# Designs tried in a protein design run: peptides against a protein of PDB entry 8BZL. Part 307

Target 1, 228 residues: chain A of PDB entry 8BZL
Amino acid sequence: SYDRAITVFSPDGHLFQVEYAQEAVKKGSTAVGVRGRDIVVLGVEKKSVAKLQDERTVRKICALDDNVCMAFAGLTADARIVINRARVECQSHRLTVEDPVTVEYITRYIASLKQRYTQSNGRRPFGISALIVGFDFDGTPRLYQTDPSGTYHAWKANAIGRGAKSVREFLEKNYTDEAIETDDLTIKLVIKALLEVVQSGGKNIELAVMRRDQSLKILNPEEIEKYV
Target 2, 242 residues: chain B of PDB entry 8BZL
Amino acid sequence: SRRYDSRTTIFSPEGRLYQVEYAMEAIGHAGTCLGILANDGVLLAAERRNIHKLLDEVFFSEKIYKLNEDMACSVAGITSDANVLTNELRLIAQRYLLQYQEPIPCEQLVTALCDIKQAYTQFGGKRPFGVSLLYIGWDKHYGFQLYQSDPSGNYGGWKATCIGNNSAAAVSMLKQDYKEGEMTLKSALALAIKVLNKTMDVSKLSAEKVEIATLTRENGKTVIRVLKQKEVEQLIKKHEEE

## One batch from the design tools (peptide; made by RFdiffusion4, then SolubleMPNN)

Design b1_p27_7_s1 (from b1_p27_7, 14 letters changed)
Fold by OpenDDE base, seed 4:
Structure b1_p27_7_s1 (fold): chain B 228 residues (1-228), chain C 242 residues (1-242), chain A 27 residues (1-27)
Amino acid sequence: as target 1 above (228 residues)
Amino acid sequence: as target 2 above (242 residues)
Amino acid sequence: AEEEEREKEEEEDREKAHKEAVESLYQ
């Protein structure tokens, strides 16, 4: 059946394993990314960490390099593979080119990796979408999304995972130049967008902020509550 | 023509990896394994189902494997898969030691195996390993650690957890009785016996049916010790008296 | 009856554990 063919197009031109990998992404908790003027913000729905689980090992937002971070939705183990490959590439680029990667470069690398897993009969697609944010060396803030197909696009704002539709609809209505005029307003926009789908308020949100020439900052719960 | 390998784990229409889920289901039928992190050590406790009278007592625990001087693991699931994975863990740890002249950090060993597990869920001609593992270890970075990994290649750190038969009930009990910051290895051993006594499918808990290993630090060295049957008997007896 | 009840409780535990495990695959 075409449904089980990893790399065969359906008569209608569908790659079912890629579409089904997109359904795996929808099983992930929501992630949102917003590009401000001089800030990039990632917000994620915190999955309730099981009592007795070490929170250190439960991360949905990770640094790829000093200037790039990623949030994902979908299969956790698949995400780890992509993250590790991306980190190695970021370091390799620094060694070979003597500059950090651009956000587009590392996004394209991840996208190409994903795409290759859609064309090999010996591999299934990655069951993840990613929001990749950071700053280029010129100080330009960037936000990219990539999906299981290996497509990627630049965004002003976007969302992935279970609540992504509702969050995108909110962002389409509320993303204005005024709404991102300041760093604080940009952070508030991300929180408000997540609150469309996150139950129990700010306690279930994780926020990561990257400003120009600054390292990734993960906000603590008390810092998040100030924006609610 | 590179034939479509029908043995490749593929997504369902709903985005599910059924071969991974079925591998996880197989683990639910395996004997119970517990891990508990304490302030002064970490332990594994495992159900021993195969008591063969001809088993030479000299043999290492059926379900608890020493990986290196600083780490051990317990396994729930397919025995053959467990043997392959535990051997691979030893090889990874040894290669790291040879390359860096220091022991592999606990999480790095866990992740290295988890990357292998994940690859068996994504590459053609491979099936998921029907094994979950609990890892105990010590390193200079995080001290005493407890990890769990599954057939997907997912892992997490834990203060206490359970895999195999009656794992949900065991985890519920651990959530009730585990006191964060107050857990000594002695109290962890008592808790392990308490949980096993309720979760093992036995009318009476006996020392022959339980394997326990502790990992401690003595004089700046990691000590991995499998408890003797008499020591386990004393723990069971103490629990019966409380 | 006690054995059947125990087998049922074990099956319910397996179903619960399985559900939690499957849900843990996704983030």
Scores: peptide ipSAE 0.455, ipTM 0.825, DockQ to the pose 0.857
Fold by OpenDDE base, seed 5:
Parts: C-alpha cells; sequence; structure tokens
Structure b1_p27_7_s1 (fold): chain B 228 residues (1-228), chain C 242 residues (1-242), chain A 27 residues (1-27)
C-alpha cells in the first residue's frame, strides 16, 4: 500500500514532508542563540501562559546535560521526544566514555535521529528546529542548529521560529567581537535581538545563560529587566 | 485541501497536522469535563450525556476513571479511544509501582501517556486518539495536581480548566471566578456547579447529568471519592439559592 | 429561535476552542 512511504521524493527532487515540517517550525515562537567568548545564551519568546496554567509545565528551553542545553521551535510534543532521547544519550555517553558529550556529538545524535525520521517508512519528520548550546570539556563555547531534515551547522549566532528572519538580520548586523566582549554585552545582544520581534519588552522573554564551568541559569524577570 | 484530510498524519504545506486538528474538533462535540485545583484537594466534574433508564445503575462514573490510589482522570472524546488510553494509564502506573516500589509521580504518568499519543501522530498506519484527558492526582513532589492532555501528546498543568463542549466559555468563567490561593475544595465544588450550569446544554442542571469526583488527603492517604447523587443535588440546590 | 441561537453560540464556542487548541500545538 502507498500508505507506508510518508516522506518521498517529488518528481522535482523535493522532500515535501521535510519542507512542510520546516513550515511547522515557523509556527513556533522565536528562539535565539548567541555564542559569546565564555558564555552561551539562549533567548526565547514566552508564549503568554494562559491564566490558570502552571508555568512549570511550559518549557521552551531545557537542559540535555550539565554542559548542554537546547531551545526549540515547532511542535511541543515532537520536541519532548527529541529531548528525552538526547538526555538518554548524554547519560549513556557519560557511562560508556566517562566524559560528558561534546556539543557537536549530541547535535549529531539529534540530527541523525531527525534524518532517520525523514527516511523511515511510516514516520513523518519531526516538526522542530533546535538551537543547542553548551561547553565542550575543554571549555569551548558552542552553538549548533538542527532542522527537521537532520541538517546541522555550527553558528556564532542564530534564530529559529516565527521571527527568525528578522532576528537573524539583526544578528548579522550587530554580532561583532565588541558586541560579545563581555558576558553582559552578550546577554544584551540576545535581548536586543529578541526585541525585534517580541512585543511588550522583557516580560515576554525567557533567557538561559550557561557560563564556562557553570550550570544552566534561567534568568528571572527582574534579572532580565537589568539588561533592557 | 481534502487530500491531506484522509491520509496518515502528515504535514500540510502550511506545517499543520490536520488529523490532530480534526481529533481536537471531535473533542469539542464531547460532553463537558471540568477540573479545579484547590488548596485542600482537586476535583473533576463531568457531564453525563447517556442517561438511559435501562442502564443498570452504573456504580462507576461514565467519564471519571480511577487510575491508581493517587490519581484519577476524566475523558472527552471517542469512548473507545478513551478506554484504550485509561487502560494504558493503569498499566503504566502498575509497571512503575512494581519496578520502583513507589507510586508513579503524577506528571510522569501524564508524560508517559502523552508520548504514546504523540507516537500515534507521527507513525504511519496510526491515527491520533480522539481524546483529551483531565488528570487529578496527589504526589509527594507537587501535592495536589491537575493536568490536561490533548490528541497531539501535548500536556499542561492547570489550576482550573475545561475540555469538551462549551470549553471556551467554561474556561472564561473559570478565569473570572477562580481566586488563586483562596480556593477551598468547597469553593471549587460551588464553582464547578456554577460553570456547568451555564455551559451544559440543559435547561436545568440536575444531579443525574453531573458526575463529580474529589481527591483529598486524609491521615496521609489519598482519598478519591465520587460524590453521591444526593451530594450533587445539595450543591445544585445551594447554587440555586445564591 | 432559542435553540438555533444556542446552536450558533455552541458553534462559535467550538470554533474559539479549536483555534486555541491548534495554537497550543506549537511553541
Amino acid sequence: as target 1 above (228 residues)
Amino acid sequence: as target 2 above (242 residues)
Amino acid sequence: AEEEEREKEEEEDREKAHKEAVESLYQ
């Protein structure tokens, strides 16, 4: 039955389900990642948590391991599957190799997972892009992006989701060595980039910061307002 | 376009999962289910649509299912799908208890089912479950909890929420009348009756058409109780007198 | 007329609820 092959090539060589999964990513709220000198910063547009919803159950930024975190855009339920598999792999790597994963390694794992869902019969692509940030064991800050195709690249700065184009255009103009000279300047750059697409200022922004040899810190609203 | 409507859950050109959206639409036609979190307990209230005189007194709630000693759920949507999912919830909870010798945390049970729901939206030859669930529970980590899950495998924690028919109106009323930090189980019961009275497709709210379950803690144990018809009648009467 | 108005209100509520539900799929 033709029903088994969900992701097939078009006559023109396109994988339509992958392209359409990229459109699902654009329905997600904006996420931005910036690599500083000794810092990585993730910023996300907060969806207004519905009155009466528990905020703890709405997460767009998550830790994969002590040295790696990610933000995503697209289908929330798809993201949970990817996050859980990545966490298991991070723990498995620590047990088998006795070292934490490199940011590249876990990115490649996620990318390979996504790619398999573009080629396996009876599976649709994941409707998510991810920004993966962290530190390698040598203390090098890293930023990677993955898309629904399973492609991945290293970035200095990037954005995903609804406002990603405008945020990228801002980052292309404003990402300089001077703009990331300090941790505070790097955080300010992320906030300014998000403010290109986020209405009502710092209240609608979530920021996560990872510094060298430090755990992931999610900034509270008062901490964010100091940078605005 | 009709071409994406009839096939396995695939993306539309606009990045939409129409089979998931249509499963959500099917839930909008189901009977109303409410959940309200209080300081001293949590409740489910559900519309009972199938009142047949020839139905043997179903001692068990039509829409409210006990999952384990610490959790219950209500369902809106396709009954057959609901039966499969509620059975799976019980199996997950039991497997966890056997493996860890402690009850499964509420959010972990919800997440485990949501991963199954998600899989039915991603794997070929499967359709989404046409069911949303409200979960009530207690655990040592978060105390009293209320969750909602949908056909996508998305979930969230709530102070109060509604699924099924007139859910938007119900949620609007809950947003107006829910007082954070001041909600007692007694006040939550009164609020549930108030909301159901306005949102149910009935000329007059009757105890025969409403199922209510409460989850409380007594002497360090969880107590899940379905209210008797007389207790529901008293709640309705009290609401009519106010 | 009252039944038709109620059916219309229910349809409007379903449409609103559906829109909110669909929007909730994405983050």
Scores: peptide ipSAE 0.404, ipTM 0.785, DockQ to the pose 0.846
Fold by OpenDDE base, seed 3:
Structure b1_p27_7_s1 (fold): chain B 228 residues (1-228), chain C 242 residues (1-242), chain A 27 residues (1-27)
Amino acid sequence: as target 1 above (228 residues)
Amino acid sequence: as target 2 above (242 residues)
Amino acid sequence: AEEEEREKEEEEDREKAHKEAVESLYQ
């Protein structure tokens, strides 16, 4: 009988498939997001790309639109489905509303999508959490996090994946107004936070930076080494 | 552990999708498939296990499927699942061509199938496909390409890779001998024979047990060619002389 | 003995490949 209804309440009120999907997220490599004053930064632990694998096909940070990007942790294939739907929604919004999505809007869309997969009979939850960053049309930097349940919240800084606890503990201690006073300091904060869990320094870090009125920039390894 | 062997792909308490993992395990028992990207082409090499003399139609290839004029794939895993997926790939490519009046980009075709594979891991009443695929192709965006996809709907681009039996050993050999930027199709063919000779469970590699396809560009057109048995014999002979 | 050794090597290869494949599911 339980085989048809994948996500059901336990007698004690738990949604075990949602909780287990959160355990799938913890198997993903670490991602961190930090909101600065006029910058948003995503940092990720680079998965060891196999020597013969094309790095182009290994992306943990993805643009959703010109003003929004996302990092994820968990099941790669599940993430692709979410990213593709979010991209379609961003384009649809531009066509129908004549404005780009707000970061909150697209986060809510993703969250609603995830929630439907926790309630729909014969569907398992998405095994991903996401950090969604960007700028609203008013120039306000935003950071949101969403999990397999379809919950979402706004953050100043947050982390997801394997090392997320240690990174969050670091950010709770070190995220101050002084630590984000400049773009460079904000980038340094993300690097320092990742270095709590990433071995071998800047070579295993990928950084994405979005500044106000600028496109997403993925930093090259040489640019990252300047901040280490 | 056994309780998560249910027909529906669900998360274990540890966040594992055991039905996907078991589908991957099933592929480990399949015949070896290799893909190698070169500067001037890309190849697939596949183990042919069913040499039944009574097979009526000498199908041009048992394990290598032409998808369109610019792409081919090889399969490791459940043959029935492979047939369904290869037919779906052809349909996707045809629908795209009709809609856009141009061939589907290689990665878009791979992604479209991977979205189907992923759906079979997320929707109830469905099991994962017990199939991994290697894709070779050419498009105007990235030129020659090699992709691998698994039962999860994950995929990646590769310079060289292997799926099926002895895949880990094959990948290790490819990592040692693959010369980035210097790989010609000729050297890739020699490398494929070298790897297959070590990874196939055969005392002696024979041309009857190997299918090889090459994808090249000639006069601005993609050419997909399955090597004749005599050509494969010459490659094996050359390897034995070295 | 040689066949048993080969079967053992193939099993070890499958275990290695399986481990790497399972780890590849997550990013």
Scores: peptide ipSAE 0.437, ipTM 0.811, DockQ to the pose 0.850

Design b1_p27_7_s1 (from b1_p27_7, 14 letters changed)
Fold by OpenDDE base, seed 2:
Structure b1_p27_7_s1 (fold): chain B 228 residues (1-228), chain C 242 residues (1-242), chain A 27 residues (1-27)
Amino acid sequence: as target 1 above (228 residues)
Amino acid sequence: as target 2 above (242 residues)
Amino acid sequence: AEEEEREKEEEEDREKAHKEAVESLYQ
């Protein structure tokens, strides 16, 4: 059965292990990214952490570097591997090129890593999609998405994980220049988009904001409630 | 036998490489890409399938990639594999330029990538790339050129060809309408629109769904130009009026 | 009934999203 094989082509030209990795992504909580004018915003659905679980151990939004952050959906263990490699690459780039990575560069690195795991024997694809946001050195806000196949594209807005389709449909309707005119409006757009799939309002949302020349800020629940 | 479906580098009893064939099957599901060689230039025309409103407008060309100043390619197949191969083409071209202080000859760039593709069909622990490419270029040796390569690492020079969805029908139409020795870039553009209009599974051909690039020589320099949407619209309109 | 209808809508959304995702693998 092709479902139990290494990532090989089916007779009909499909890579079933990549498709099944996309199904693993859908088992993840929703993540949304929006590029504003001078802001990038990531939002993630918080899974109800079991009462006995330390909430601090389940971060779905992480910094890759001072100018780049990533949200993911799918296998947490796989995400850890990708995040660690991306962080090493960001640091390596700073040491070798003396500049921070562009958001495209680190996205391409992650995408290439994922692609290699779809083509190497004895390896399965990564069961994660990622939204990668940040600022290039010129101050341009960027949003990229990558999937288990190693594809990547630049987006104005996008979503991954469970409910990503509904969130994308919302964003396709509501992403306008007016809707991102201000930082606050951009944040509100992300919250509204997440509320399409997240029950119980702002308590189940994690938001990360990066502004031009600023580090990643994770919003606290009280800050999120101001936008709801 | 199912045993040959799961192994990347083993011949079947019939001498077939099923993983290469299946990689080629994957390309059949990709958007149509056309290449046409003219006397005064070369073009690529590609179907744009992924029209998402939320895509960043910075991506003017989804399927057409500039490789160097003298070459471009279009891709049909797995996007992630295409990104790897197009990046490798750029690296090969740059390494050659640095080593020899001249642009890589078109066929040599194609061959270098084909050797990589072939290696992924022969060396254990790798799958074939699920990508075919069309290459357009100019060099001092052969002038304007069009090449096609497949997952096997095979390649060929062409006057006109097609890869991806409905490629066989497109090639048949190209064979009928291609006028050897009389093909201008203008006539090639018209032919590309004609073929795409028949081969794309769309009710109406629109400029949003078609990417076209031309490679010409101006003042002894190669010019690679992606046509603007308005230019493509005019080509479509002209075809509808004929 | 409402829960079954939501599950069905979620499943249809998953299937459609799956198809779109698979289509996005190919260029």
Scores: peptide ipSAE 0.112, ipTM 0.597, DockQ to the pose 0.012

Design b1_p27_7_s2 (from b1_p27_7, 14 letters changed)
Fold by OpenDDE base, seed 1:
Structure b1_p27_7_s2 (fold): chain B 228 residues (1-228), chain C 242 residues (1-242), chain A 27 residues (1-27)
Amino acid sequence: as target 1 above (228 residues)
Amino acid sequence: as target 2 above (242 residues)
Amino acid sequence: SAAAAEEAARERDRKEALEEAIESLYE
């Protein structure tokens, strides 16, 4: 059976292991990214942290560099590998090129890494999708999405994980220039989009905001409730 | 389901890694290991199953391993896999110390091993390690810490947790009795005995069947101590009197 | 019957623990 081989084409041209890795992504909680005018926002469905678990060790949003952050959906351990490699590349780029990475550059690096894991019969695909947001050195806000295949595209807004379809449908209807006119409106749009799939309001949402020339800010629950 | 279980690096149509799940299932049959974080220390408590009269008990720790001066771990699962992973932990910690002239941060040691575990789930010709670990440690960044890792290479920090046999029941009891912010090492030891008494597959809890290690700070140094059998007997006796 | 009940309880515990562990794999 062709589907039993690690990342080979079926007779009909399917890469079953890549498709099945995309199913692993759908088991992840929802993440949403929105590009505003002078802001990028990541929102995630907060996984129910076990009562005795340290919340510090449960992160779905991470910084890759000072100007780039990422949210993921899918296999947590796979995500850690990708994050670590991306961080190393960001630092390497600063040392070799003397400038921070562009959001496109680091996205392309991650995408290429994922793609290489789809061409090796000795490796399975990564079971993760990622939303990568940040600012280029010229101050341009960017949002990219990657999947297990290594495909990537630039977006105005997008979502990944189990509720991604519903969130995307909401964003397609509600993403307008007016809806992102201000930073606050952009944040509200992300919250409203997540509320399509997240129950119990702002308590189950984590939000990360990056503004132009500012570091990544994780909003506390009280700050989130101001937008709900 | 069975179509995808024979290869370690293949996703099922539902996006599942069955070999990782089967490794986790195997760990459910292993002896119970508990970890509890307190304000003034952290502990591991483990079921001792292999009580052989010919074993030199004086220096024998079946399930609790010292990793360095600031960290220890407990293992649940395949003993041979555990030996490989605990040796690798020691080597990673030693290489870090030699390179940086300071002890490896606790989470960094945990993540280094978790990256190895993850690789064994992604690379062909490898199987997952049939081992979960509890880690206790102290570092200057986060103080006392407790971590758990599984065969997938996932990990988390915990206030209290359990792996191995009857782990769900143990975790339920810990959730009920663990008082956040008020846990002393003394109360943590009592809680460990209480949980083990209810979750171990034994008719009566005895000191010979339990290993307990504590990690504390004394005069700015980490002290890892395995409790003597008499100390464990006293803890059991105190629990029986309550 | 007591031994059978205890074994059944252990089996339920293992299933619950496994389900939680599997869910923890994905974020």
Scores: peptide ipSAE 0.424, ipTM 0.802, DockQ to the pose 0.849
Fold by OpenDDE base, seed 5:
Structure b1_p27_7_s2 (fold): chain B 228 residues (1-228), chain C 242 residues (1-242), chain A 27 residues (1-27)
Amino acid sequence: as target 1 above (228 residues)
Amino acid sequence: as target 2 above (242 residues)
Amino acid sequence: SAAAAEEAARERDRKEALEEAIESLYE
C-alpha cells in the first residue's frame, strides 16, 4: 500500500510532501540574513505577541552555539526539534574535535537531518526553512540556508518565510560591496529589506547581530530605531 | 482533498497539518480551563462537566493534576489522551529528579512533553494528541509560571490564558481585566470567577461545576492547593454581590 | 431564539479560537 510511505515520488517525479512542507514555510513570518564583511545579521518579522503572552517563550532567532545562530520560518514545534539536535551536535563537536563547529558543518548536519526525514518511511518532512549564520574559527562570516528537502547553500544574503520573494528581490538589487562596507550599513540593509514586507516600521522587527569574536546580540527596539 | 484528512499527519498542498487542526477543533468542544499568573501565586480554574452523583467524591480534581511538588496542569480535550500525557509528565519529572537531584525546571518539563506531542505529528502510525494543557509551576529560575501547550507541540508562557469552550471570549475578557504587575492571587481568583461566569455554558455558575487550584510559596516551599467547594462558593457569592 | 443565538455565538467563538490556534502553529 502506497499509504505507508509518507514521502514518495509521484509518477512525474515530484516529492509532494517536500513541496507541501515548503508551503508550510511560506506561512511563517519573514526572516532575512545578510553576511557583511565582519558581521552577520539576522532580521525577522516580529509576530504580534498576543497581549498577556510572555515574550520570553516566543523566539524566532536562537543560538546554536557561541559562534552560530539560526532563524527559521514554518512550524514552530518542528523548529524546536531541529534546534535541539543542532545544539547537541555543536556541543558534541566541541568535545570530540576540541573546536567549535564551522557554520558549514552544522548546516550540513541540519540538512542531513532534514533529508533523512524526507526518505524515512513513516516520517513527514520538517516544515521549516532556516537561515544559519555565524563565524568560522578563522573569523570568516558565513550565511547558509536550508529548506525542508535537506538542501543547503551558502549565501551573501537570503530570506525565508511569507515575504521572502519580495525581500530577495530587494536584496538582489541593493546588496553591493558599498551597502555592506560597515557594520551599521549592513544592519541598515537588513532593516530596509524587512521594511519591504513589514508594516509599522522598526517596532515589528527583531534583529540579531553577530560580530567577529563577539557573542550574539539581540538588538532592543531603541537600538533598532536608530537605524530606521 | 479528503485524502489528506484521513491519513497519518501529512502536509496538505497548502502546507497545513489537518490532523493537528482537527485535534484543535476537538479541544474547542472541551470544558473551559483558565490559568492566571499573579505576583504571589498562580492558579488554574477548570469547568467540571461530569457531575455524576455516583462518582466517588475521592476525585480531588477531574481536570487538574498535580505533576510534582512544584507543578500542576489542567487539560482540555480527549480524556484518554490527557491521562497518557499527565502520566508522561510525572515520569519525566521523576526521572529528572532522580538524575539531577533537583526538581525539573517548569519550562523543561513543558518542553519535554511538547517534544512528545510534536513527534506524534511527524511520525507515521501516530495521530496528534487531542489535548491542550495549561501548566502552573514555580522554579528558582523564573518563579511563578503559566504555560499553554497544544496538539502540535507548540507552547508559550502566559500571564493569563484560556483553553477549551469559549476560549476566545475568555481570552478577550482576560486581556481587558488583567492588570500586569498589579495582579494578586486574590484578584486573580476573582477574575477567574468573573471569566468563568461568562464563558461556561451554564445559566448560573455553581461551585460544583468549577475546580480551582492555587500554587503559592510558603516558607520556601511550593504549596499546591485545590480549593474546597465552600471556598469556591464564597468566591462566586462575592462576585454576585459586586 | 435566544438558544439559537447562544449556539451561534459559541460556534463563532470556536471558529475564532481555532483560527488563532492554527495561526500559532507557524512562526
Scores: peptide ipSAE 0.407, ipTM 0.793, DockQ to the pose 0.846
Fold by OpenDDE base, seed 4:
Structure b1_p27_7_s2 (fold): chain B 228 residues (1-228), chain C 242 residues (1-242), chain A 27 residues (1-27)
Amino acid sequence: as target 1 above (228 residues)
Amino acid sequence: as target 2 above (242 residues)
Amino acid sequence: SAAAAEEAARERDRKEALEEAIESLYE
């Protein structure tokens, strides 16, 4: 049964464990990323936090560095490993190169990490996709996506997780230069995109905004409601 | 090569990690462990299933482990796996203390172990640990804390939670009775007894079947105390009178 | 029997707890 072999191609050339890891991603809540002109926005479907759970420990959006943040979908524990590795690399890069990582660089690092886990006997793929956003040192906004295979691409807008198809369809229709003309419009676009799959409005959305030359800002629920 | 593939936790066609799920199922059969965060402390309460009359009374606790001066944990699942993980927690905490000359923050200790757990779900020739843990602790960053971790290496912070047998029922009761902002350690102890009395698979709750540890701050020091049997008896008696 | 009903209740609890735990794996 080829399905149980981690690093074996099927007769049809499929890496089943990678495909199945992509199914794990679809079990994750929706995340969306949009690149504006001078802003990058991550929006996530906030998982229903159990009544007695500390919300602080439930984070789908995380900073990798001052200029880069990531949202993920899929296995939470796998995500933590990737995040930790990426953070170490960002710090190492600052120390060795004396500049922050480019968003592409750290994306490529994460992608290479994921890819190695698809070829190594005795390792399963990471069950996560990630949206990686930020600014390059030159002030260029970037959005990348990675999947369990270790592929990565640059995007204007994209989505991952269970509602990703519907959100992508929305973004394909509504992502225009006019729709991202301002920071506020860009944020509004992300919220509208998430509302395609998120029930109960802004209370179930988490938004992270990074503007040019600014730190990552996580919007509070009241700030989100202003855009709804 | 092929021998490692058969023992590696792999994805199902639906993206499931069945070996992790099976480890979680095994934990559902374990004795109940409860954690409750209060304003003035945090507690663990655990079901003691193995009452061997020949056990030397010198054993501090069967299911509650002191990790360092500021943290303790309780375990639901495979005892051998628990022993390995609790030892690793102690080693991690000690190494941190030696390196940084301060106690490891609670969440960092939890995450360090969770990274190990996760690795056992991803690397070949390894199986998931059949263990969930509740962690109680204090640090200067967040004060009193309660965490839960599972075989996947996932974790979360909690105000109150339960693992092991009848955990869903226990969590439901905790959701009903836990008063946010008003929880004293005294009220938390009473709540723990109330929940255990309803969720433990025993005809009558007795002090011999329950281990309770409290973590408090006294004079700027963390105090981890396992309640004496007489203290637990008094808590049970008080509950029976209400 | 009361015992059978109790065991069935425990089994339901285990299933519920397991389902919640499995759902918690994914974010």
Scores: peptide ipSAE 0.413, ipTM 0.799, DockQ to the pose 0.860

Design b1_p27_7_s2 (from b1_p27_7, 14 letters changed)
Fold by OpenDDE base, seed 3:
Structure b1_p27_7_s2 (fold): chain B 228 residues (1-228), chain C 242 residues (1-242), chain A 27 residues (1-27)
Amino acid sequence: as target 1 above (228 residues)
Amino acid sequence: as target 2 above (242 residues)
Amino acid sequence: SAAAAEEAARERDRKEALEEAIESLYE
């Protein structure tokens, strides 16, 4: 059966391993990204960290560079590989081009990496989707999503992971120019969107905020509670 | 679906990696390994299953391996896979030391091996390693550390954890008895004995069936010590008296 | 038998540990 082979076309033109990698993404906890006017916000559903686990080692949101951060959903080990490759590329770009990467550039790099893993019969696809946010050097806020297939698109707002459908439905209804008029409203929109799928309120939300010309800020629980 | 269980690590229709899951199942049958982080040190405690009187005692430990001067690990799973991975850890640590003239940071060593493990789950013609590891270490960046890694190449830092046989029960007990911020190495040793006494498939815990290593800092140096049988006997005796 | 009960308890523990481990694969 064609569904048992490593990333091959079915007779009907499907890449089953890519589709099944997308099912792996749906097993991940929810991540949401929103592009504001002068802010980008990533929010993630905190997986219940085991009581004895070090929180430092549990990160769904990571910096790729000073101007770019990423949230992912799916296989944690696969995500680490992608993150490491992306970080190396960001640094390499700074050294070779003397400018930081654009958010589109690094997204395209990640997408190309994923795509190559869909073309080799000796490799399975990456079991991750990513939300990549940041600022271009011109100060333009960007949000991109990439999937296991290596496809990528620019978004105003999007979500990935197990609750992504409900979060997207919320964002489609509530994302307006008025809802992102201020940084605080944009943050509030992300929190509200996550609360559609997170039962335990603000305690199980992690938020990362990047403002124009500012470094990535991870909000502490107390800061999150101010927006609830 | 049983159709995805027998081949190279591929996704099932539900997005599952059955070969990784089966590797984790194999680890559930392995001897118990515990790790506990304390304020003044970190320890590994491992079940010793092969008590052969003719086993050459020259081995530092059956299940606890020194990786470098600042790190040790314990293994649960397929012994042959464990030997390959522990050797690779030593090589990675040595290459880093030669390149940078300083010891490899603990997490970097763990991640380097985890990237190898992950690759064996993604590349065709390879199977996952049937091994979970506990790592103990000290570095200048984070001090005393405890990590766990699995066949997927996932890892995490822990205050206390267990791998192998009866790991769920052990973790439950650790969650109940571990006091955050108040754990001394002495208390951690007592807790390790308590947990092993309840989780090991033995009628009576004996020093012959347990290996314990401690990692401490003395005079600005890391000291990795395997406890002598007499020291373990004393810990067991203390537990039996409480 | 006590032995059967112990074996059943171990099997439950293995299943629980495996389920937790499988869930840990995804974030």
Scores: peptide ipSAE 0.384, ipTM 0.776, DockQ to the pose 0.859; fails the geometry check

